# Peptides against a protein of PDB entry 1LOE: the designs that were tried, part 23

Target 1, 181 residues: chain A of PDB entry 1LOE
Amino acid sequence: TETTSFSITKFGPDQQNLIFQGDGYTTKERLTLTKAVRNTVGRALYSSPIHIWDSKTGNVANFVTSFTFVIDAPNSYNVADGFTFFIAPVDTKPQTGGGYLGVFNSKDYDKTSQTVAVEFDTFYNTAWDPSNGDRHIGIDVNSIKSINTKSWKLQNGKEANVVIAFNAATNVLTVSLTYPN
Target 2, 181 residues: chain A of PDB entry 1LOE as posed
Amino acid sequence: TETTSFSITKFGPDQQNLIFQGDGYTTKERLTLTKAVRNTVGRALYSSPIHIWDSKTGNVANFVTSFTFVIDAPNSYNVADGFTFFIAPVDTKPQTGGGYLGVFNSKDYDKTSQTVAVEFDTFYNTAWDPSNGDRHIGIDVNSIKSINTKSWALQNGKEANVVIAFNAATNVLTVSLTYPN

## One batch from the design tools (peptide; aimed at target 1 I71)

Design b2_p20_1_s1 (made by RFdiffusion4, then SolubleMPNN; from b2_p20_1, 7 letters changed)
Fold by OpenDDE base, seed 3:
Structure b2_p20_1_s1 (fold): chain B 181 residues (1-181), chain A 20 residues (1-20)
Amino acid sequence: as target 1 above (181 residues)
Amino acid sequence: ATYTLSHTLSDEEIRSLPEY
């Protein structure tokens, strides 16, 4: 069994184990994906490729990731799309289509993308988001149209703790988001 | 407040994972 582990408590300007794409950068020891402007996409990739799925054996890796995020969106009528945690092929590139969170490029299922994401979506896109219009957590497989969602009330400017875990024995992907207070 | 979302990936969804 091979295991890849990493932890980043403070993000530096020369973070060796991250590849920045688009407008992603570090400031004040935080990872910032975008500036508060329209049509901005920023991403950060873990620099070392990891083996998630073995097509020969069918084996899938267990994984768990945790992070803390803050979203500043004081005006619900002037808000960005949100962000994703994602796993994608090593040659993945930012996608600039509006509403696709920089990861996807279609609401249609595209198995060739081989991309799985957990979205934290703050903007209602009529074409693919849940009809209740709630901000939501979503699990995305090869499409921005989530295969499953959970309504989530954004606490503006507050730190949210996230844990994403995949159990390969059960094939269960679990997302937990907590506002401590 | 805690929000939890769980999903059991289908065979097709498993095959949709990137290999590396």
Scores: peptide ipSAE 0.683, ipTM 0.956, DockQ to the pose 0.848
OpenDDE base, seeds 1, 2, 4, 5: peptide ipSAE 0.617, 0.628, 0.612, 0.624; ipTM 0.941, 0.946, 0.938, 0.944

Design b2_p20_1_s2 (made by RFdiffusion4, then SolubleMPNN; from b2_p20_1, 8 letters changed)
Fold by OpenDDE base, seed 4:
Structure b2_p20_1_s2 (fold): chain B 181 residues (1-181), chain A 20 residues (1-20)
Amino acid sequence: as target 1 above (181 residues)
Amino acid sequence: ATYNLSHTLSDEDIRSLPEY
């Protein structure tokens, strides 16, 4: 088949504070977000909101998140658009699917989105992705067009360990993806 | 294989994100 599945392995069906939207669901040990269908959206939200900035005090919060994901693609040359980790307003709803990953609606900067995302992008969208066509990790702020990217070689069926951290002292967002095997 | 990516967010970007 040509179906690609994107799964996060550490979530179970009894995961608390996890709200599913669209096609997102859990299996025994995995959170499945999407299949290789451009117009579908699978999302999972953490119901305990993370606030980044305090407008009253000006304080900025650190955060660190880690997860493991697996991409299963019977045909590695025909994959879905990818998936993303994101921080967005509490009442966020699925946005445009496909290349917008269900998180954004525009390649133009839109501050009303109030969204920062780390994309794991497996499909080349000519309108905004890096011209080399590589699968990539991207940092997205209020736009699907990444402010920075890193070429990433997908290892089909292999577990990738991801750490995403924001250092409030330096305002640096870091992403680390490791294939240990 | 390890892939690292980092970026310094601007104050404008930070202030655009969800706040306390």
Scores: peptide ipSAE 0.637, ipTM 0.946, DockQ to the pose 0.606
OpenDDE base, seeds 1, 2, 3, 5: peptide ipSAE 0.634, 0.603, 0.611, 0.618; ipTM 0.943, 0.935, 0.937, 0.945

Design b2_p20_1_s3 (made by RFdiffusion4, then SolubleMPNN; from b2_p20_1, 8 letters changed)
Fold by OpenDDE base, seed 3:
Structure b2_p20_1_s3 (fold): chain B 181 residues (1-181), chain A 20 residues (1-20)
Amino acid sequence: as target 1 above (181 residues)
Amino acid sequence: ATYNLSHTLSDEEIKSLPEY
């Protein structure tokens, strides 16, 4: 088997292993996706294509990713949509539709998108989000409407540690979000 | 606080992964 791995501790202004899209950029060694303004989309892609699934053999790669994020909203009761970690085709482009987190373009299931995402959703969209209105972690397959969700309490301005792992032997995708202290 | 979410992907969901 082949293995691809990377680690970015400090994000530089010329990060060669990332492709920036939309308003995504680096500042002060951090990756910044958007500013706290409406109608902005920022993304960063790992620059090297990864063979995650083989349609001929049916094999799927194991993977694990970890990152730390901060959502810093000037008003914790008036926040943007949130963000996603996603796996998408190499030619993926940012999507500007409201509420779609820059990744999806419809609430409907679209198998042609071939996109799987973990969302950290801070805004309740009545058309597709869980009816309890909670901020949530979601697993998204080809749609902004999550196939599974977990209620999550945003700690505004605090660092959250995330681990996302896929076990190809069991087909189990796991997400863990921790606010230390 | 720790929040955990897990899901077992169906065959269709597996096939929804991008190949590249």
Scores: peptide ipSAE 0.684, ipTM 0.960, DockQ to the pose 0.847
OpenDDE base, seeds 1, 2, 4, 5: peptide ipSAE 0.616, 0.610, 0.611, 0.620; ipTM 0.941, 0.944, 0.937, 0.943

Design b2_p20_1_s4 (made by RFdiffusion4, then SolubleMPNN; from b2_p20_1, 8 letters changed)
Fold by OpenDDE base, seed 3:
Structure b2_p20_1_s4 (fold): chain B 181 residues (1-181), chain A 20 residues (1-20)
Amino acid sequence: as target 1 above (181 residues)
Amino acid sequence: ATYTLSHVLSDEEIRSLPEY
């Protein structure tokens, strides 16, 4: 059994185990994906490739990741799309299409993308988001149109603790988001 | 407040994971 583990408590300007794409950068020991402007995409990738799925054996790795995020969106009528945690092929590149969170490029299912994401979506896109218009957590497989969603009330400017876990024995992907107060 | 979303990945969805 091979295990890859990493922890980043403070993000430095020369973070060796991250690859920054687009507008992603570090400031004040935090990872910042975008500036508060339109048409901005920023991403950060873990620099070492990891083996998730073995097509020969069918084995899938267990994984768990945790992080804390803050979204500042004081005006609900002037808000960005949100962000994603994603697993993608090693040669993945930022996608600039509006509403696709920098990861996808279509609402249509595209198995060739081999990308799985957990989205924290703060903008209602009529074409693919849940019709209730709620901000939501979503699980995305090869499409920005989530295969499953959970309504989520954003607490503006507050830290949210996230845990994402995949259990390969049960094939259960679990996302937990907590505002501690 | 805690929000939890769980999903059982189908075989097709598992095959949609990147290999590396």
Scores: peptide ipSAE 0.675, ipTM 0.955, DockQ to the pose 0.848
OpenDDE base, seeds 1, 2, 4, 5: peptide ipSAE 0.606, 0.597, 0.599, 0.616; ipTM 0.939, 0.941, 0.935, 0.941

Design b2_p20_4 (made by RFdiffusion4)
Pose (drawn by RFdiffusion4):
Structure b2_p20_4 (pose): chain A 181 residues (1-181), chain P 20 residues (1-20)
Amino acid sequence: as target 2 above (181 residues)
Amino acid sequence: ATYSFSSSLSDIYVGAEDSS
């Protein structure tokens, strides 16, 4: 049995238990992944590796993560590219920016990726996004093309609370995001 | 054997860029 847990309710200026990649930094008690600036990537990883499954027993971990996040755009129309919570190898580095969300390099399945991410995607990319053109939440496994999506209406500048849970008994990954009110 | 993970985070800010 192994458990890993943590909580950070207010980020400090020297959050030593995070690894920052790209433009990720902490400011005014928040984790800032990108400022409202063009063509950038920011990533932050919890510093400890987490044992998610075991080859000797075949057992897989149950887990829950929750967080509040804000997307603050210049207006409700010109908004790119989005935000992800991701599970990747211990040595993960930033991948392609733009619509690939710093996490993937291809529309096609890439077995060497070894990452699954839940995306909160604010920009329709004709090549792989749901053709309805809506902003959406997606589950991505080794590809930027989501295996499943749900339209989501972005509330600019507002706090969204999200819970992602994985039940090892069903292999169900559930994602909930709520806007207050 | 069982394996688990949990976390709780607040106020993750993403400043969205202008897409125009």

Design b2_p20_4_s1 (made by RFdiffusion4, then SolubleMPNN; from b2_p20_4, 6 letters changed)
Fold by OpenDDE base, seed 2:
Formats: sequence, C-alpha cells, structure tokens
Structure b2_p20_4_s1 (fold): chain B 181 residues (1-181), chain A 20 residues (1-20)
Amino acid sequence: as target 1 above (181 residues)
Amino acid sequence: TTLSFSSSLNNIYYGAADSS
C-alpha cells in the first residue's frame, strides 16, 4: 500500500510543501491563518495531492494527523469563527462566507463537496451550531453543520495538542484534544 | 485536560472522483 507522510515542526517563510491561500502566511515559525481583523480567511494546503480514496477499488486510506495550535479568544462575542483541519478536492478554494470557516458555504449537506473538516469553533452561529452556545469541536462532513460536536473549554492562549485519526476499516474519525498539564 | 470523540464519515466519497 502507498503511504504519504510529512512533518513540519517549524513553518518557514517559504514553506515548500505548503500552498497558502487567502490571508494565510507564516510568521515566527508558526502558521497564521488570518490577519487579526474582521473578514479574513486564510488556508494552507499540503502541496502534494493525497490519495485518500480510490474510485477504482473503493479503498480508503487510513490517516492520522497531529498538530498544536493556540487561539486567543478572550470573549465569546468579539472573536473569529475558529479554524479547521480539512480534507478537500485538489482544486479547493477558500470560501468567504461568514461563519463557514473558509471551507464550506452551506449548512445543507452536499455530498458532491467531498470535504471533511474538523472544526475548532469559537463563535456561536445560531443557524447551525449547537444550541448550548458552547465553544466546540465539530466533525463536518460536506456541510458546516457538524455531524457531531463536543463541547470544548478553550484555554485562552494555551497550546492545545490535537490528534485526528481515521480508521478506514471502521470508517470512524476520531478527534482528541489535549491541554498538557 | 483531554477530550475525545468520534463519528462515522458514512462513506462520503462514494461515487466521486479519486482524491488524487
């Protein structure tokens, strides 16, 4: 079986294995998705296509990804929407609709989207987010409206370690977030 | 502090083009 792997511990100013979209850029060896202003979208894509699903055989690849992030969101009202880890078709482009995290454009399920995202959502959008208003992690399949969510207590300004794993045999995506102690 | 959860992706790529 084919295997693709990569690791980026420090994001350089000319990161060869990333494609930056929108306002995404690197600074201080970190990936920064947006400017610290309203109405900004940024993305970074791994530069090489990943063979996740084979239409000829129907086989789906396992995958595991891990990353560390920091969010500064001192309140729940004057904050950005959050961010996602996502998998999308190779011709994917940033989406600018508010609340759609730069990835989606509708709460309606669209199987032709071929997009899976794990959202780390810091802003309550009444139209699709969990009604409790909690900051949350969501699994998004072809829609900004998550198929499943988990309430998440953001530790402001602290590093969170994330692991996202997909088991092709069970078709299960698992998300784990840890604030190290 | 750790939280974890999972969900089935429900074969979202069925009938689509290859991912690469």
Scores: peptide ipSAE 0.421, ipTM 0.747, DockQ to the pose 0.029
OpenDDE base, seeds 1, 3, 4, 5: peptide ipSAE 0.379, 0.062, 0.034, 0.397; ipTM 0.728, 0.631, 0.595, 0.740; seed 1 fails the geometry check

Design b2_p20_4_s2 (made by RFdiffusion4, then SolubleMPNN; from b2_p20_4, 7 letters changed)
Fold by OpenDDE base, seed 3:
Structure b2_p20_4_s2 (fold): chain B 181 residues (1-181), chain A 20 residues (1-20)
Amino acid sequence: as target 1 above (181 residues)
Amino acid sequence: MTLSYSSSLNNIYYGAADSS
């Protein structure tokens, strides 16, 4: 089997292995996706396409990704929509609709988008988010309306460690978020 | 959390996104 891997420990000012979209940029060795203003979208893509499906055999690759992020959202109001990790086709474009995390554009399921996302959602959108209004982690498949969600107690301003793994044999996507002590 | 899903994705980007 073939394995492709990459690691970015520091985000430099001229990060050649990232494609920046919208307002995404690097500063102080960190990736910043949005400015602290309304109505902005920022994305960063790993510049090398990854082949995870073999059309000849139908096999789907396993993958594991890990990252650390910080969100500053001291209250439930006047905050950004949140952050998302996603996988999408190479022609993916940023989406500007509010609440869609820059990735989706509808709550309707659209298989043609071929986009899977793990959202870390800090803003309650009545039309599609869990009715309890909690900040939440969600699994989004071809829609901003999550297939599965879990309430998430944000530790404001603290680094969260995330591991996302896909097991092709079981067709299971696993998300783990922890706040290390 | 865990989700079971099946998808066929040929060439993809891994990315991060945010919006406000």
Scores: peptide ipSAE 0.216, ipTM 0.716, DockQ to the pose 0.071
OpenDDE base, seeds 1, 2, 4, 5: peptide ipSAE 0.179, 0.207, 0.198, 0.198; ipTM 0.682, 0.712, 0.709, 0.716

Design b2_p20_4_s3 (made by RFdiffusion4, then SolubleMPNN; from b2_p20_4, 7 letters changed)
Fold by OpenDDE base, seed 2:
Structure b2_p20_4_s3 (fold): chain B 181 residues (1-181), chain A 20 residues (1-20)
Amino acid sequence: as target 1 above (181 residues)
Amino acid sequence: TTLSYSSSLNNIYYGAADSS
């Protein structure tokens, strides 16, 4: 069994283990994905491709990802879409459609995209978001329309701790978000 | 939040993204 691990505690200038796409950049030791303007997309990818699936055996690797983030969204109407952690093929490119978090381009399921995302969604898109309009965590598989969501009460400007884990034995992806006290 | 997931991603990037 092969294991790949990496950790980035502080994001510096010219962060060599990240590939920046769109408007993504680092500042003040943080990763910034979008500017505070409309119609921007920003992404950052770990620079080394990772093998999580063995095509010969069909085995899938476990993975655990943890990170912290801060969102400033003082209202629900004039805000960005939130942000997302995602897994995608190595040829992945930013997607510019509004509301698609820079990752997807349709609410229709497209298995060929081979993209999984965990969204932390702060903007209500009527066409695909949960009808209650709540800010939410969503798991997106090959579509911006989440296959599972959970309401999330944003603590504006506060650091959230996230853990995303995949258990290959059970084929279960778990997401947890906490605000430490 | 939990999800049953099966994928066949041989080579992948882990990433973060946002849009506005």
Scores: peptide ipSAE 0.254, ipTM 0.737, DockQ to the pose 0.072
OpenDDE base, seeds 1, 3, 4, 5: peptide ipSAE 0.207, 0.270, 0.239, 0.225; ipTM 0.715, 0.706, 0.732, 0.744; seed 3 fails the geometry check

Design b2_p20_4_s4 (made by RFdiffusion4, then SolubleMPNN; from b2_p20_4, 6 letters changed)
Fold by OpenDDE base, seed 1:
Structure b2_p20_4_s4 (fold): chain B 181 residues (1-181), chain A 20 residues (1-20)
Amino acid sequence: as target 1 above (181 residues)
Amino acid sequence: STLSFSSSLNNIYYGAADSS
């Protein structure tokens, strides 16, 4: 089996292994997806395709990714909309912003999207988000409406460590988020 | 503090890993 790995510890303005879309950019060695303004979509793509599924054999790869993020909102009482980690087709383009997080365009399941995402959702959209209104982490498959969610208490301005792992044998995606103390 | 949860997927796809 083939193995592909990459690591980015610091983001530079000339980061060759990333493709920036929309308002995504780097500053101070950080990747910034959106400014603290409404109606912006910023995305960053890994520049090399990753072989996740083999159409001939049907084999699916395991994967593990980890990253650290900070949400720094000027108003902690009203934070919109969050961000996602996602896997999508090579030719993916920015999708609907706002509550769709730039990754989806419908709450209806659309297999043609071919997109799996982990959302870190800070804004309650009544049409598809969990009814308790909590900020949450969600696993999204071809829809902004998550197949599963976990309530998440945002610590504004604090670094969160995330691990996302997929086990191909069990077809299970696992998400872990930690705020180090 | 740590949050952790899992879900079964229908399938995952050939593509690229990225963020938004």
Scores: peptide ipSAE 0.384, ipTM 0.690, DockQ to the pose 0.040
OpenDDE base, seeds 2, 3, 4, 5: peptide ipSAE 0.436, 0.088, 0.382, 0.381; ipTM 0.748, 0.593, 0.692, 0.704; seeds 2, 3 fail the geometry check

Design b2_p20_5 (made by RFdiffusion4)
Pose (drawn by RFdiffusion4):
Structure b2_p20_5 (pose): chain A 181 residues (1-181), chain P 20 residues (1-20)
Amino acid sequence: as target 2 above (181 residues)
Amino acid sequence: DVTYNLSATLTDDQIYNLPE
């Protein structure tokens, strides 16, 4: 049995248990992944590796993560590219920016990726996004093309609360985001 | 509240493709 847990309710200026990659930094008690600036990537990882499954037993971990996040755009129309919570190898480095969200390099399945991410995607990329053109939440496994999506209406500058849970008994990954009110 | 829900069932192959 192995458990890993943590909580950070207010981020400080020297959050030594995070690894920052790209433009990720903490400011005014928040984790800032990108400032409202063109063509940039920011990533932050919890510093401890987490044992998510075991080859000897074949057991997989149950887990839950929750966080509040804000997307603050210049207006409701010109907004790119989005935000992800991701599970990746211990040595993950930033991948392609733009619509690939710093996490993937291809529309096609890439077995060497070894990452699954839940995306909160604010920009329709004709090549792989749901053709309805809506902003959406997606579950991505080794590809930027989501295996499943749900349209989501962004509330600019507002706090969204998200819970992502994995149940090892069903292999169900559930994602909930709620806007207050 | 305005809530959005999404889920997927992952295969063993997808799970085991990840590092332990």

Design b2_p20_5_s1 (made by RFdiffusion4, then SolubleMPNN; from b2_p20_5, 8 letters changed)
Fold by OpenDDE base, seed 1:
Structure b2_p20_5_s1 (fold): chain B 181 residues (1-181), chain A 20 residues (1-20)
Amino acid sequence: as target 1 above (181 residues)
Amino acid sequence: DITYNLSHTLSKEDIFSLPE
């Protein structure tokens, strides 16, 4: 199987491999998706489409992506709504904002969305988030309601190193988030 | 370092629902 990798360490205004949607933009060496205001959706798309699977052969590809992100909220006790990495159709447009992270529109499974996401969710949405109310990492497939979650303690203003990998041999999606010492 | 790990086995239905 073929492997697709994403590695972006620095961003610039002239970033040619990114398509900005909504409030997404680059400043300095960082990609900024949203400002700390409500009802905003910012997205950035990798401009080179990836091939996940082949409908003719049934073959599935591996992929690995790594990135860092910073959530810098004015109030660490009131942070909404987080960040998400996602894979969606090439013609994807921003979806519902807020708790839907601009990626989904429903907690109901909808295969027509053709979207898988890894969420770093900082806001508890009673309707679909884990009942413990913890900030969490989630794996979302065709729904904002995660199929699996991991409690996560946000370190406001600190860089988080993320690795997301899909192993086609096992069909296992793995997420690793590290706050370096 | 503080590390958080999460994994999940995707079903074929989920995989094949994704774009090619």
Scores: peptide ipSAE 0.632, ipTM 0.953, DockQ to the pose 0.865
OpenDDE base, seeds 2, 3, 4, 5: peptide ipSAE 0.620, 0.629, 0.547, 0.631; ipTM 0.883, 0.891, 0.865, 0.954

Design b2_p20_5_s2 (made by RFdiffusion4, then SolubleMPNN; from b2_p20_5, 7 letters changed)
Fold by OpenDDE base, seed 3:
Structure b2_p20_5_s2 (fold): chain B 181 residues (1-181), chain A 20 residues (1-20)
Amino acid sequence: as target 1 above (181 residues)
Amino acid sequence: SQTYNLSHTLTDEEIKSLPE
């Protein structure tokens, strides 16, 4: 069994294991994806490919990732689309369509995108988001239209601790977000 | 403290669509 592990506790301007796309950059040891302006896309990719699925054997890798994020908007009622953690093919490119979080380009299920994402969505897109209009955490499989969602109350400017895990034995993807305070 | 949990069991088709 092959194992790949990495840990980034501080983000530097010369981070060797990250590929920045769009407006993504590092400052003050933080990874910054975008400023609080519309129609901007910033992404960061882990530069070393990870073998997730083996088509020959059908085996899928377990994984667990954790990170802390802050959404800091001057007006908590006037925010952008949010952000997403995603797994995609190595040649993935930023997507610029509004509401697609820089990752997807359709609300229709498209297995050829080969993308799984966890979204932290702060903007209601009537075409695909849950009709209650709540900000939400979503699990996205090959579509910006989440397969499952959880209403989420944004705490503006506060650190959220996230753990995302995939259990290959059960095929269960789990997401946990905690505001410790 | 506030915690939010969410899960999904990937289907066979979804598994086969994962990037290699």
Scores: peptide ipSAE 0.631, ipTM 0.954, DockQ to the pose 0.862
OpenDDE base, seeds 1, 2, 4, 5: peptide ipSAE 0.606, 0.616, 0.596, 0.614; ipTM 0.946, 0.951, 0.942, 0.948

Design b2_p20_5_s3 (made by RFdiffusion4, then SolubleMPNN; from b2_p20_5, 6 letters changed)
Fold by OpenDDE base, seed 3:
Order: C-alpha cells, then sequence, then structure tokens
Structure b2_p20_5_s3 (fold): chain B 181 residues (1-181), chain A 20 residues (1-20)
C-alpha cells in the first residue's frame, strides 16, 4: 500500500502544499478561512491529490488527520456558520450558498457531490440543523444535513484539538474534539 | 479536559460515493 502524509505546523504566506480558495489566507502563521464579515467563503485544499477509494478493487484508504482551531463568537447572534474539514473531488470549488459552509449546495442527499465532511457548526439553520438549536459537531455525507450530530459547547476563543479518523476495515469515521484544561 | 466524540459507519452506498 502507498502512504501519503503531511504536517503543517506553521502556515506561511506561500504555503506550497495548500491551494487557497475564496477568502482563505494565512496570517501570523495561522490559516484563516474567513474574515469577520457576512457572506464570506474561504477554503484551503491540500495540493496533492490523495487516493481515497479505488472503484476497481473496492479498497478504501485509512486516514487520520488532526488540527487545532479557534472560533471567536462572543455574540451568538452575530456568528458565522462555522467551518468544516472535508474530503471532496480534486476539482471541488467553493459553494456560496448560505449555511452550506462553502462545501455543499443541498440539504438533500446527493451522491454525485462525492463529499464527506466534519462540520463544526455555530449557526442554527432551521432547514437542516438539529431542532434543539445547539451548536454541534456533525458528520456530513453528501449533504449539509448531517447524518449524525453531537451537541457541542463552544468555548469562545479557546483552542480545540480535533482528531478525525477513518478505519477502512470497519468503515467507521470517528471525530474527537477536546478542549484541554 | 472536555472531550466530544462522534462516529458514523459509512454505508456501502456512501463508500461507493467517495471521491476516487
Amino acid sequence: as target 1 above (181 residues)
Amino acid sequence: DITYNLSHTLTDEEIKSLPE
């Protein structure tokens, strides 16, 4: 089997292994996906295509990714939609529909999108989000309407450590978010 | 530490929809 791995500790202004889309950029060694304004979309893609699924053999790759993020949302009424980690086709383009986190374009399941995402959602969209209105972590498969969600209490301005793993033997995608003490 | 865990077992259909 082939293995691809990468690590980015410091994000530079000329990060060669990232493709920036929309308002995504780097500053102060951090990756910033959006400005603090409405109706902005920013994305960053790993520049080297990875082989996730082989249609001929049916094999699926294992993967593990980890990252740290900070969300500043002191006012619950003035918040963006959140952000996602996602896997999508190499020619993926930003989606501008409100609430779709720049990744999806429908609440209906659409296998042709070929997109799997983990969302960290800070805005309640009545059309598809869990009815309790909680901020939440979601697993999104071919739809912005999460297949599974977990209520999540955002710690404003605090670093969250995330680990996302896929086990190809079991087909289980796992998400872990930790706020360290 | 405060930890949140979430998981999903992808269906056969979902696997076949993954990007190649």
Scores: peptide ipSAE 0.673, ipTM 0.961, DockQ to the pose 0.866
OpenDDE base, seeds 1, 2, 4, 5: peptide ipSAE 0.627, 0.644, 0.603, 0.635; ipTM 0.951, 0.956, 0.946, 0.953

Design b2_p20_5_s4 (made by RFdiffusion4, then SolubleMPNN; from b2_p20_5, 9 letters changed)
Fold by OpenDDE base, seed 3:
Structure b2_p20_5_s4 (fold): chain B 181 residues (1-181), chain A 20 residues (1-20)
Amino acid sequence: as target 1 above (181 residues)
Amino acid sequence: AQTYNLSHTLSKEEIFSLPE
């Protein structure tokens, strides 16, 4: 089997292994996906294609990724949609539909999107989000309407540590978010 | 410390819908 691994501790302005889309950029060694304005989409893609599964052998790859993030959302009404970690086709382009986190374009399951994502959603979209209105972590498969969600209390301005792993033996995708303090 | 865990078992259809 082949293995692809990478680690980015400091994000530079000329990060060669990232492809920036939309309003995504780096500043002060941080990856910033959006400006604090409405109707903005920013994405960053790992520049090297990964292989998730092999149609000839049926093999599926394991993967694990970790990152930290900060969200500033001091109130619930003046807030963006959140952000996602996602896996999508190599030619993926930003999606501009409101509430779709720049990744999806439908609440209906659409296998042609070929996208799986973990969302950290800070805005309640009545059309597809859990009816309790909670900010939430979601696992999205080919739809912005999460297949599973977990209510999540955002700690404003605090760093969250995230680990996302896929176990190919069990086909289980796991998400862990920790506020250490 | 506060930890949140979430998981999902992907179906074959879901997995094979993803890019190779």
Scores: peptide ipSAE 0.658, ipTM 0.955, DockQ to the pose 0.901
OpenDDE base, seeds 1, 2, 4, 5: peptide ipSAE 0.582, 0.652, 0.571, 0.587; ipTM 0.929, 0.943, 0.923, 0.933

Design b2_p20_6 (made by RFdiffusion4)
Pose (drawn by RFdiffusion4):
Structure b2_p20_6 (pose): chain A 181 residues (1-181), chain P 20 residues (1-20)
Amino acid sequence: as target 2 above (181 residues)
Amino acid sequence: SDYYAEIQVKNISFSSTLTL
């Protein structure tokens, strides 16, 4: 049995248990992944590797993560590209920016990627996004083309609370985001 | 038109359990 747990309710100026990649930094008690600036990527990883499954036994971990996040755009119409919570190899580095969300490089399945991410996507990319053109939450496994999506109406500048849970018994990955009120 | 946003995480928690 192995467990890994942590909680950070207020980020400090020297959050030594995070690895920052790209423009990721902490400011005013928040983890800032991008400022409202064009053409940038920010990533932060928890510093400890986590044992998610075991080849000897074949057992897979149950897990839950929760976080509050804010997307603050200049207005409700011109907003790109989005935000992901991702599970990747220990040595993950930033991938392609823009609509690939710093995490993937292709629309096609890429076995060497070895990452699954839940995206909170605020920009319709005709090439792979749901054709309805709505902003959405998606589950991505080794591709920017989500295996499943759900439209989500962004509330600019407002706090959204999200819980992502994985049940090893069913292999169900559940994602919930709630806006207060 | 330019498209961009500031993206921040205000708090986070995580827990996992693997049975060997």

